# Peptides against a protein of PDB entry 4KTY, part 222

Target 1, 266 residues: chain A of PDB entry 4KTY
Amino acid sequence: YVLNDIGVIFYGEVNDIKTRSWSYGQFEDGILDTCLYVMDRAQMDLSGRGNPIKVSRVGSAMVNAKDDEGVLVGSWDNIYAYGVPPSAWTGSVDILLEYRSSENPVRYGQCWVFAGVFNTFLRCLGIPARIVTNYFSAHDNDANLQMDIFLEEDGNVNSKLTKDSVWNYHCWNEAWMTRPDLPVGFGGWQAVDSTPQENSDGMYRCGPASVQAIKHGHVCFQFDAPFVFAEVNSDLIYITAKKDGTHVVENVDATHIGKLIVTKQI

## One batch from the design tools (peptide; made by RFdiffusion4, then SolubleMPNN)

Design b2_p29_4_s4 (from b2_p29_4, 14 letters changed)
Fold by OpenDDE base, seed 3:
Structure b2_p29_4_s4 (fold): chain B 266 residues (1-266), chain A 29 residues (1-29)
Amino acid sequence: as target 1 above (266 residues)
Amino acid sequence: DYVELSYVEPKDLPEVVDPRINAIVRGAA
């Protein structure tokens, strides 16, 4: 989780799992220096740089360019004219070195690119980390811990009313650390995510969220446990919006979100 | 080879098949 510089990232569909190789390159020249530079750009106090909770949270913010001119610009609109298509990246090294050299965000990334770079960042700083892929990953944008799917009276999805969405797959990271800020038993793997999805207390970041807390429904535990909980455990609520403005729940699916969550076998 | 992770306690629920989920599923996360 720290020493391996080559990894595998799972992607695709739950019924058609695919793999891609990713070179983390945490030991290559200039990479550690770049990770330190990232923390410098974040204006992170020296006293905090030894705290994996603070480091992983800062990393989740800084690996994306939003808010703070961090490492990667995300793009999901198939327009990559001003950079490199996300699929063209094969590892973290070129991205991090470009960021260090240009001092500007690198274009472009999607979830596996964010996760790959973030994995390098964590490992460089001595934090055990791995990439996780969640198939049918919910994106809750209203913090109600469910996916509200609004239907027309004819039964078709009303895309205008339906704000929540589901990724066919999403990648994030787990980082291993103690959590003295949480009750006993909620250390270990912490979900952290640098893909800019939702604002967390003023900036696009996510985690560290205790996997144990999420598993046991302790969504009140910092950080961003509700969002991560929703990604893996939200119910799909199919709601018919009647012409009179009333809502009727037509169906509930509690089985599809987080259908499969995987990481590379050691 | 992959390892399946557990973020959710096992549910004893029947699988629901509603194809309309595809309308909200986005590719290329």
Scores: peptide ipSAE 0.565, ipTM 0.938, DockQ to the pose 0.900
Fold by OpenDDE base, seed 2:
Structure b2_p29_4_s4 (fold): chain B 266 residues (1-266), chain A 29 residues (1-29)
Amino acid sequence: as target 1 above (266 residues)
Amino acid sequence: DYVELSYVEPKDLPEVVDPRINAIVRGAA
């Protein structure tokens, strides 16, 4: 199933799961060449191109246009006048070929588009990969591994003070590899994400983060384990900011973030 | 059909339902 040319991406709400087809096209003409071109644009050293750790990390950076004029420009404002709406894409091939031809970022993507293109990239380069959907995916902005939800005096959310947010769903990729840079047992599936969310050591990229490390709370293991941990395991902390400057925790929810994490069945 | 993945160890906690979560949930990731 990891080598299938056509896949299924899960999206929607946790209680209303939807699916969309995505053509990866990893075997289509010009696609492998485009993936190599992406690594060329990243100025990736040839010696690193055989290392799935480096390749997946570079890919996570280059599939998004930020920092490095990578493949896809993200847009979430529902205004796509200068490109293709994210929902109009049906596969990776047109995106990658356009990127190769124009040598400019392609507009526009959202998480499933990023994940789809990234999946093609990984598979083309011989890295087993799949798309993962996380329902109630937290976006931790300050790396404190929790969602701080500030409340008004009336108990409603103060949107001005509340900077953390949650995606109803978010898609990323898992890539299969050994992790000789980590302790024994933390190879296998690695979370990697090309959707630009947070800066990671100077670039909008994410991973590879060991799924086993995340599962067992080893957030100190490279790369970006704290961020991915937060996406799936942040507590929601409801806080009233009092006039005297003190904070009172009104509620804690440890059960909603990462409510459901799914991938296509084999 | 999907396969559920495990990123979190099982929690032995009661489910908390606070509707205010919806105020920070963004559609279309």
Scores: peptide ipSAE 0.575, ipTM 0.941, DockQ to the pose 0.887
Fold by OpenDDE base, seed 4:
Structure b2_p29_4_s4 (fold): chain B 266 residues (1-266), chain A 29 residues (1-29)
Amino acid sequence: as target 1 above (266 residues)
Amino acid sequence: DYVELSYVEPKDLPEVVDPRINAIVRGAA
């Protein structure tokens, strides 16, 4: 995982899976220096830099520009006039080197770009990491572990009644580490996400969340297990919003979210 | 559950969808 400098990122839709190459470039000149610079910008103490839990959590915060002038500015409004369209990036190197040179956030990224850069960051620092793509990925905004979908009486989705959403796909990272802060058995792969989705204890960051914990429904384990759990396993709750203001649960789908979770076989 | 796979390139942006019909829902976060 650490030694691969070129990877594949899965995207598209569950019934039309697509792939793209991504150059991580963790061994290229200036990249390690940039990763150290990122940690400097995060004001990480030296002792913390040796802890993959802290490093991955800080990385999840710093790869996005929110809160801390981190690496990448996200854009989902199809306006990329002041930077590079997310789809134009082919690897992490140019992004990281631009960040180091300009000392300003780089425009622009979306989930796979965040994941690509974050993967480079983790690998540069010796943390085994991979990109994971989740198809029908839920974004639980109100932390109720369910994906609320509001419907008008005519059956059309009303996206204004909730901030919950379902992405056709979302990319994040898994990092390999021990978790002495968790019960025995919950080390190994940890979900971490640098795409700014939700505030986690004051910052846009996510993880590390134990994959094993998520698989077994242990959502009380730090960090951000409820959010990650919801991404991959939330029930879809279809709620009809009546004109009189009442809400009626129309249907519950417990099988749709996290329909497929894919990572490259290395 | 995780699946490890390998495939080949094009480019699509992630979209918020109505999971019932896999249609793009504009205006959603």
Scores: peptide ipSAE 0.362, ipTM 0.748, DockQ to the pose 0.102; fails the geometry check
Fold by OpenDDE base, seed 5:
Structure b2_p29_4_s4 (fold): chain B 266 residues (1-266), chain A 29 residues (1-29)
Amino acid sequence: as target 1 above (266 residues)
Amino acid sequence: DYVELSYVEPKDLPEVVDPRINAIVRGAA
């Protein structure tokens, strides 16, 4: 989880799983220096740089450009005129070296690019890390831990009222660490995500969230457990908004979100 | 080859198929 410099990222659809290679390059010249530079840009105290909890949380913020002029600018509108299309990247090295050289955010990334760069950052700093792909990954916008799908009276989805959405797939990272800030048993793999999705206490960041805590429904455990829980375990609630202002639940699907969660086999 | 990860306790629920989910699924996360 630290020594491998080439990986595989899973993407596509749950019924059409695809793979792409990704070069992490954590041992390439200038990469460690760039990772240190990222922490410097974050103004991270030296005392915190030995703490994987703090490092992974700072990394989740700094790998995206939001808030702090971090590494990558995300784009999902298929307009990449001012940079490199996300699909053109093949590894982390060029992105990190460009960031270090230009001292400006690099354009553009999507989830697998964020996850790839973040994986390099974690591994470079000696934190065991891997990329995780979640198929049917929920994006809960109102923090109610469910996906509210509003329907017209004819049964079709009302896209204007429906604010929640689902990614066909989403990539994030797991980092291995102890969690002395949590009860015993909630160390090990921690979900961390650098793709800018939601604000977490003032910044676009996510994690570390204990995978064990998420699995057992401990959403009160720091950090961002409710959001990650929703990504993998939200119920789909189909709601008819009637003309009289009443809401009727037409259907509940507790089986699709987080349908498949995978990582590379070692 | 991949390893399936467990973020959720096994559910003993029937599979629900509602095609309307496709209306809220976004591509290229």
Scores: peptide ipSAE 0.568, ipTM 0.940, DockQ to the pose 0.893

Design b2_p29_5_s1 (from b2_p29_5, 13 letters changed)
Fold by OpenDDE base, seed 2:
Structure b2_p29_5_s1 (fold): chain B 266 residues (1-266), chain A 29 residues (1-29)
Amino acid sequence: as target 1 above (266 residues)
Amino acid sequence: MAPIPSFPSVNKDVQEEIPMQEILDWHKS
């Protein structure tokens, strides 16, 4: 339960794992105050601020700028004209202090930046947290727990029908907490994600999802377990779309999505 | 199955979506 203020984040690809350092800075001046400010901006009730379930869920929403003018604006198009390129950040402190000072979302982040800032937020508020990197990480867009890859009859991808996607890698967080709202045994590490990927009950947020529940296929447990499950365990479904509108499953790959998940023990 | 290859169009230093056509081409190889 020792809180380190510097960490390592894994990225790259399965065959070429890379690491970058990240300064969390949870003990630096103004950072705790900024975390409290984030909860204030979320209009979080004081009574809920002692509940790690509520805090982590609010944090997952507020670390991204969507919906609520939260901390970070994401950019994945290699255009960073109005801010800092994601790769230029080396820690959470400058981001959080800029947010507190300007009261406007900070540009720009990608998954590791979101995860780094979120890790600082969680740790500042006394929630044990770590960053997890998933390689070949699925993004299920329609909540069917599959990566549906549609093909034309000529064998090329049908981009109109193919809505799901796969990240080269994706970083999110795991937070340690009890889950009295779940059956016994599903406390401990909970997946939470502040990278804006999917809408969850009206907001771009994700988790907390019980890692134990996901591991054992209990995707019915709140919050967002199906989405997190899909990130790490989706089957790649190759489907040929016929001219007559019928779909034919050509192949199923159940072995590659989420093949490598890397995290440091805390 | 073969291990996940390196996808040449993807910048490994940032987070990117892998072009689905490249995944498909890999699958067919």
Scores: peptide ipSAE 0.647, ipTM 0.945, DockQ to the pose 0.806
Fold by OpenDDE base, seed 1:
Structure b2_p29_5_s1 (fold): chain B 266 residues (1-266), chain A 29 residues (1-29)
Amino acid sequence: as target 1 above (266 residues)
Amino acid sequence: MAPIPSFPSVNKDVQEEIPMQEILDWHKS
C-alpha cells in the first residue's frame, strides 16, 4: 500500500462539480520535519503525539493561524493583499516549507487549501486521511443544528437576526482512527476541519467527530459533532420576524443541506 | 425535490457564502 502524493479535491456546485489537483507532498524533503515543527509550535506533549485523536485535534487547530500562529491565514474577501491567492496554490509543500522557514502564518487559504495542508499533515504522521467536499454546506453559528433564516415582513432577509450561513461548498478532512474514547462502532473515519469556522473549547478547531456517530444522529460524542452534523444535515428554517417581535416559521427545508458529499477512497 | 440552483453572485471557483437573499429568492421560486 502506498499513499497517494497527489490527490483530487472537489469543488464548484452540485450541478457543476469541479476538480482540482493537489500535491500533498508528504514524502518531500522537509515536510515531515515541518509537521513535527507544527506540533512543537502547538507545544504538544510528546506522549500525545502517538495518539491520532490528539494529533488530529491539534492539527485542526494548527493548520489555521488563529489562536496559535498556525500555518495558514484564511481570507474570503477576494483581495488577498500581501499574500498568495488561495486559488494559486497547487499543493501543500510550498505552504508548509514557507511556514517552516518564515515561522509565520502563510497567506492565504480557503477550505480546500486548509484541507490540502491538513491532509498532508495527517498523512505525514501516519494517519490515513482524505478530503471531503460538502456542497451547500451549512455554517451553524449558534449550535442549534438549524439554519435559521430570518425574513422581514416584506420578504427580504433580516441580516441582523440571521446569523447562520451556507457555503457554496466546504472541504474538510476525514481521518481514520480507532476511538476507544467512544462506544464501539464509532471508530473509523473521523471528521476533522482546520478551516477556522467556530470556536471549540477555546480554539478554532474541529474534530475528530465520528462519521458513524454523525450518520446515526449521535451528536453527544466528542469532538464537535453538533457542528459537523449541522454542516451536513441542518434544516433550513424560514422564519418571518414580525414587527411586533413575534417569529413565525413559514417553511422548513430538510432536504438540501448536505445533499451531496463527495470524497475519494483511501 | 427541487435541485439546488446556481447562485448568480457566487464564484464557484472559490469558497463563498451564498447570499441569503439569493437563497430566499430560490426558496420563493
Scores: peptide ipSAE 0.651, ipTM 0.947, DockQ to the pose 0.829
Fold by OpenDDE base, seed 3:
Structure b2_p29_5_s1 (fold): chain B 266 residues (1-266), chain A 29 residues (1-29)
Amino acid sequence: as target 1 above (266 residues)
Amino acid sequence: MAPIPSFPSVNKDVQEEIPMQEILDWHKS
């Protein structure tokens, strides 16, 4: 999880799982220096750089360009005129070296690009890390642990009220560390995510969230456990919004969000 | 359990949000 410099990232859909190769290149010239530079740009105290909890949280913020002129600019609108299309990247090295050279965010990334670069960052700093792909991945944007799908009385989606979304797939990272800040048993793999999705205490970052805690339904532990839990375990709630302002729950689907989660030992 | 269908409007080679209308249509089927 630290020494492998080439990996496979899963993508596609549940019925058609695809793989892409990704070169992490954590041992390539200039990559470790760039990772240190990233922490410098984050103004991370030297005392915190040995703490994988702090490092992974800072990394989740800095691998995306939001808030802090971090490494990657995301784009999901199929417009890549001022950079490289996300699908054209084959590894982390070119991205990180461009960032170090230009000192400006690199365009463009999507979830697997963010996860690939973040994986390199973590591994460079001695944190065991892997990439996880979640199919039919929820994006809860109001922290209610549900995917609320609002319907008009005519049966069509109410786009105004429906704010939550579902990714066809989403990639994030799991980092291995002890969690002395959590109860015993919640160390090990921690979910961390550098794809800018939601604000976490003032910055677009996510994690570390204890995978064990999430698996057991404990969402009260830092960091961002409710959001990560929702990604893999949200119920789809179908709600009819009546003209009189009342809401009626029509159905609940507790079986499909996060149905398939794939990772490979890399 | 009913399997998650393919959503033809979604480009599966990139990360995209599934249109909620398609999810709803699936739910109604």
Scores: peptide ipSAE 0.640, ipTM 0.944, DockQ to the pose 0.859
Fold by OpenDDE base, seed 5:
Structure b2_p29_5_s1 (fold): chain B 266 residues (1-266), chain A 29 residues (1-29)
Amino acid sequence: as target 1 above (266 residues)
Amino acid sequence: MAPIPSFPSVNKDVQEEIPMQEILDWHKS
């Protein structure tokens, strides 16, 4: 994983899986220096730079521009007037070098761009990393591990009450590391995500969350396990909001969120 | 298990939120 400088990222939809190539370029001139610069901007102490737990968590914060003037500005409104459309990027090198040169966030990214740049960052620092794509990916906004879909009595969606959302697809990273801070058996692949989605203890970051812990429902394990769990395993809850103020659960779908998760194999 | 359909308003080439009404319509079908 560390040695591959070109990868494939999956996107599209469940019934029409698509792939795009991505050049990670972790060995290109200036890229390692830029990764070190990112850690400098994060004011990361030298002792922490050898800890993949700390490095991956800092990386998840710094690859996005929120909070800390990090690498990439996200845009999902289909307006890219002051930068490069997310789909125009083909690799991490131009983005990272622009960030290093300008010392300002680069516009624009979406999940696969964030994941691509983050993958380069991790690999540059010797952390084995890969990109995963989750189709029909949940975004839990109220930390209840459910996708609550509120309906009016007439059957239309109640947009005022419905706060949770579902991405057509979402890309994030898995990083390989030991987890001495967790019980034995929960090292290995850790989910980390640099796409700005939720605030985690004061800033937009996510992980590392043990993939093994998530698979076994151990959402109490740091970091951000409940959020990652919800992305891949939340139930769709259809709730009718009645005029009298009562909420009635009409249906529960436990079978579609996170049904298809794809990653490149060696 | 019922398959997840294509959602007509969603651009598959970019990351987008699926309109909840389309999810609801799918659920009712």
Scores: peptide ipSAE 0.653, ipTM 0.947, DockQ to the pose 0.820

Design b2_p29_5_s2 (from b2_p29_5, 9 letters changed)
Fold by OpenDDE base, seed 1:
Structure b2_p29_5_s2 (fold): chain B 266 residues (1-266), chain A 29 residues (1-29)
Amino acid sequence: as target 1 above (266 residues)
Amino acid sequence: SPPIPSFPSVNKDVQSEISMQDILNWHKS
């Protein structure tokens, strides 16, 4: 999880799983220096740089450009003007070296690009890390652990009542660390995500969230456990919005969000 | 539960949102 510098990232859809190669290049010249530069740009205290909890949280913030002029600018509009299309990247090295040389965010990334660069960052700093792909991945925007689908009385979708969404797939990272800040048993793999999806205490960042805690339904522990839980275990709630403003739950689907989660053993 | 079908309107080569309308249509099928 630290030594392997070439990986495979899963993408596509549940019925058609695809793979792309990704070169992490954590041992390439200039990459470690760039990772240190990223932490410098984050103004991270030297004393915290040895703490994987702090490092992974800072990394989740800094790999995306939002808030802090971090490494990657995300784009999902399929235009990608003034930069490189996300699908054109083949590894982390070119992205990180461009960031270091230009001192400006690199365009553009999507989830697997963010996860690839973040994986390099973690591994460079000695944190075991892997990429996870979640198919039919929920984005809960209002922290209610539900994926709300609103319908008009005529049965058509009302897209104005929620910002919740579902990705065909989403990639994030798991980082291995102890969690002395959590109860015993919730160390090990921690979900961290650098794709700018949701604001966490004032910044677009996510994690570390205990995978063990989430698997056991515990979402009360820092950081961002409810959001990560929702990505993999949200119920689809079909709600009819009445003209009088009342909401009626028509159906609940607890079986399809996060149906397939894939990671490569390294 | 039945499997999630393919959504032809979704670009499979990149990360894309599945429209709520597509999800609803699937739910009704």
Scores: peptide ipSAE 0.592, ipTM 0.928, DockQ to the pose 0.850
Fold by OpenDDE base, seed 2:
Structure b2_p29_5_s2 (fold): chain B 266 residues (1-266), chain A 29 residues (1-29)
Amino acid sequence: as target 1 above (266 residues)
Amino acid sequence: SPPIPSFPSVNKDVQSEISMQDILNWHKS
C-alpha cells in the first residue's frame, strides 16, 4: 500500500469491468519534493504535516484545482482542447512535475486521474493508500442521503427539480490511519476523495471518512461521512411532483447504488 | 429489481453521468 509504484485502476461498468494501469512513481525524482510543494501551496503548517488526518484532508483539497489553484482541473465535457485528455495520462509523475514546474493547475483529469495523483501524494508522505472504484456511484447534491428522481405527472423526469446524479463509476482513495478524534474502532481505512464534487465546509474536498463508520451507518463522524455514505448506499427515490406542489413517493430502490465496490488486494 | 443494465449512451471509457431519464426508463422496464 506504500511501496508499490505501479497499480491497476478499475473502471467501466458493473457488467463490463475494465482495468487501466497507473504508474504512481512515488520514488521518482522530484515527486516527493512536489508533494511537499503542494502542502506549501496549501499553506499547511509544519506541525500538521505529520498528522495523516490533516494531510489527507489537505490533499483531497489540493489535488483538485478548485478553490486553491491545486494540481488538476477536472473536465467531463469530452472536449479537452486546452490540455491533455484524461484518458491520455498513464501515471502521476508527468502531472505532478508539470504542476511543480508551471505552478499552475494541470488539465485535465477525471476521477481515476485524481485518485491516481492522490494515491501518489499519500504514499509519498508515508500514508498507506489504495484506490477504490464504486460502480453506479451516487452524487448527492443536497445531503439527504437519497437520490431523488423527480417525475412530471406524465411520468418523465423533471429536470428542474432533479439535482442528484449517478456516475457510471467513481474512483476515490482509502488511506490507512488511526482516528483518535473518533471513538475506538473507527480507525483503519478512511475514504478520501480529491475529485471535486461537493463543497465540504468551504472547500471542494472529501474525507477522511471512516470506512468502518460508513459500514455501520455512523454518518455523524467527521469528515464528510454523509456524502461518502450516500455514494455507496443511497436509495433511488422516485417522486412525482404534483401540479399543486405536493410530492408523492412512487417507488424506492434500495439495492442498486454502490452495488459493486472494487479495490485491488495487495 | 433486475441487475443494473448497460447504458449504451454512456461513454464507458471515461467517467460519465448516467442520465436520470435513462435510469427512469430502466426502472420502468
Scores: peptide ipSAE 0.602, ipTM 0.931, DockQ to the pose 0.800
Fold by OpenDDE base, seed 3:
Structure b2_p29_5_s2 (fold): chain B 266 residues (1-266), chain A 29 residues (1-29)
Amino acid sequence: as target 1 above (266 residues)
Amino acid sequence: SPPIPSFPSVNKDVQSEISMQDILNWHKS
């Protein structure tokens, strides 16, 4: 629930679902103030702060440090020499208070840390929010709604051509709001993601993307619906790159990306 | 399609990219 101070975040793999506790701390002293500070740092107009569409989009940008010196610096290289390992965090409070105090990005986060902090941000501002975990989660970096796995003729992966990637799992948020900017029926849960994955119209942010629209295959609606769609529905395309420069599709797997999506109901 | 197997090379305690080689090997199995 929106009033729930402690949550559960799912991670691991499909065959071994794991959970970690996360303290959102949306009612702790200084947290709401910090959320307002985040919007101040984003130079968000006061008139927009009452609009959950704008707030969630700004939040998706500001919870990550990229572009705007936002809250969290991501690290996926297993080197955390200049901060706190992502796994050491147990909640949002310490992160947000450190950010407010230091006025510098906090190191380090991965998807569940980003999602945890973002969940606090949304809930603090009165936006119902929950965390979603997608297993075998696609990262489409060329916006073609598929995972292209390029192979050499000898059967090895062509690392130069293969740009897309797959996470063992990925966490993002869903925020509840009306979407008067979209056709009727596409309000409700909106996917928003603060983990810096792809540039969206000039900065690392994602959403809000209508979950209902995505479920029905509508990726033409703002914001970033194609990217979110790809995370949960991309086909794995195995392509042999021939020596003559031609590409031959060898196989298509349309069944495994986004096989399991888990969330705790609010 | 068969279920997704466990990838032993992946650190299950953190968010990690599954190598394309591992995916390929799985695909070939």
Scores: peptide ipSAE 0.593, ipTM 0.928, DockQ to the pose 0.849
Fold by OpenDDE base, seed 4:
Structure b2_p29_5_s2 (fold): chain B 266 residues (1-266), chain A 29 residues (1-29)
Amino acid sequence: as target 1 above (266 residues)
Amino acid sequence: SPPIPSFPSVNKDVQSEISMQDILNWHKS
């Protein structure tokens, strides 16, 4: 008896929303064992494995290969010569089983692949989880809660003054848990992200960040709330960098980053 | 605010960055 768990992941753009099927396969043979293996590779002690906060944070780190020989190697350069193109994956099972068998990171993933595998990991370990797609998703590289767009005095873009970027879309996960480490009311859905984007206290990981906290503008709570907040609510700041080194804010757009966030209910 | 336009230079089938120039062009439109 095999219980299939097939989901839909949204991608594309705001004006052309697309969907892809993803088989999570959380109940298939070997998947739970692989999830335990992942935690073993993370050197996660047994006591922590019952804590969804710790598990989700470890999972965030381990689903990507960076730092710790985790599950997936990301690639965004359209060169996939040494593995499987991200778009070729249809589910988590093959990825996880390959990881378990080879004991080496699997190539390659992008955000929805990371999110798909991470979703399987979370669900397999009893943590309710869903995938979220954010269109026009900001990547705040310098943790200033802004998407800075620098212009030269002549009006041309200066790409050297910031590493901020915007994804056409980005997928991450929300995991349901209590947050006794946070003030009352900030439990529930927590944003977690296994796509390697930014270093968080020494590892490429993200979350859990309270969705409720972020929704109410509280970015002071662990973990990585400012980064997640910026993904969905960064202002586009158009800044003219003058030759004298001064910066002049020309315009502020607070309406477009994170304009559309799509997720399915569990 | 006007809607976010389509960015033809961006591969919609994969996760891709929208160039700052494209964003700027959109802003100026």
Scores: peptide ipSAE 0.602, ipTM 0.930, DockQ to the pose 0.846

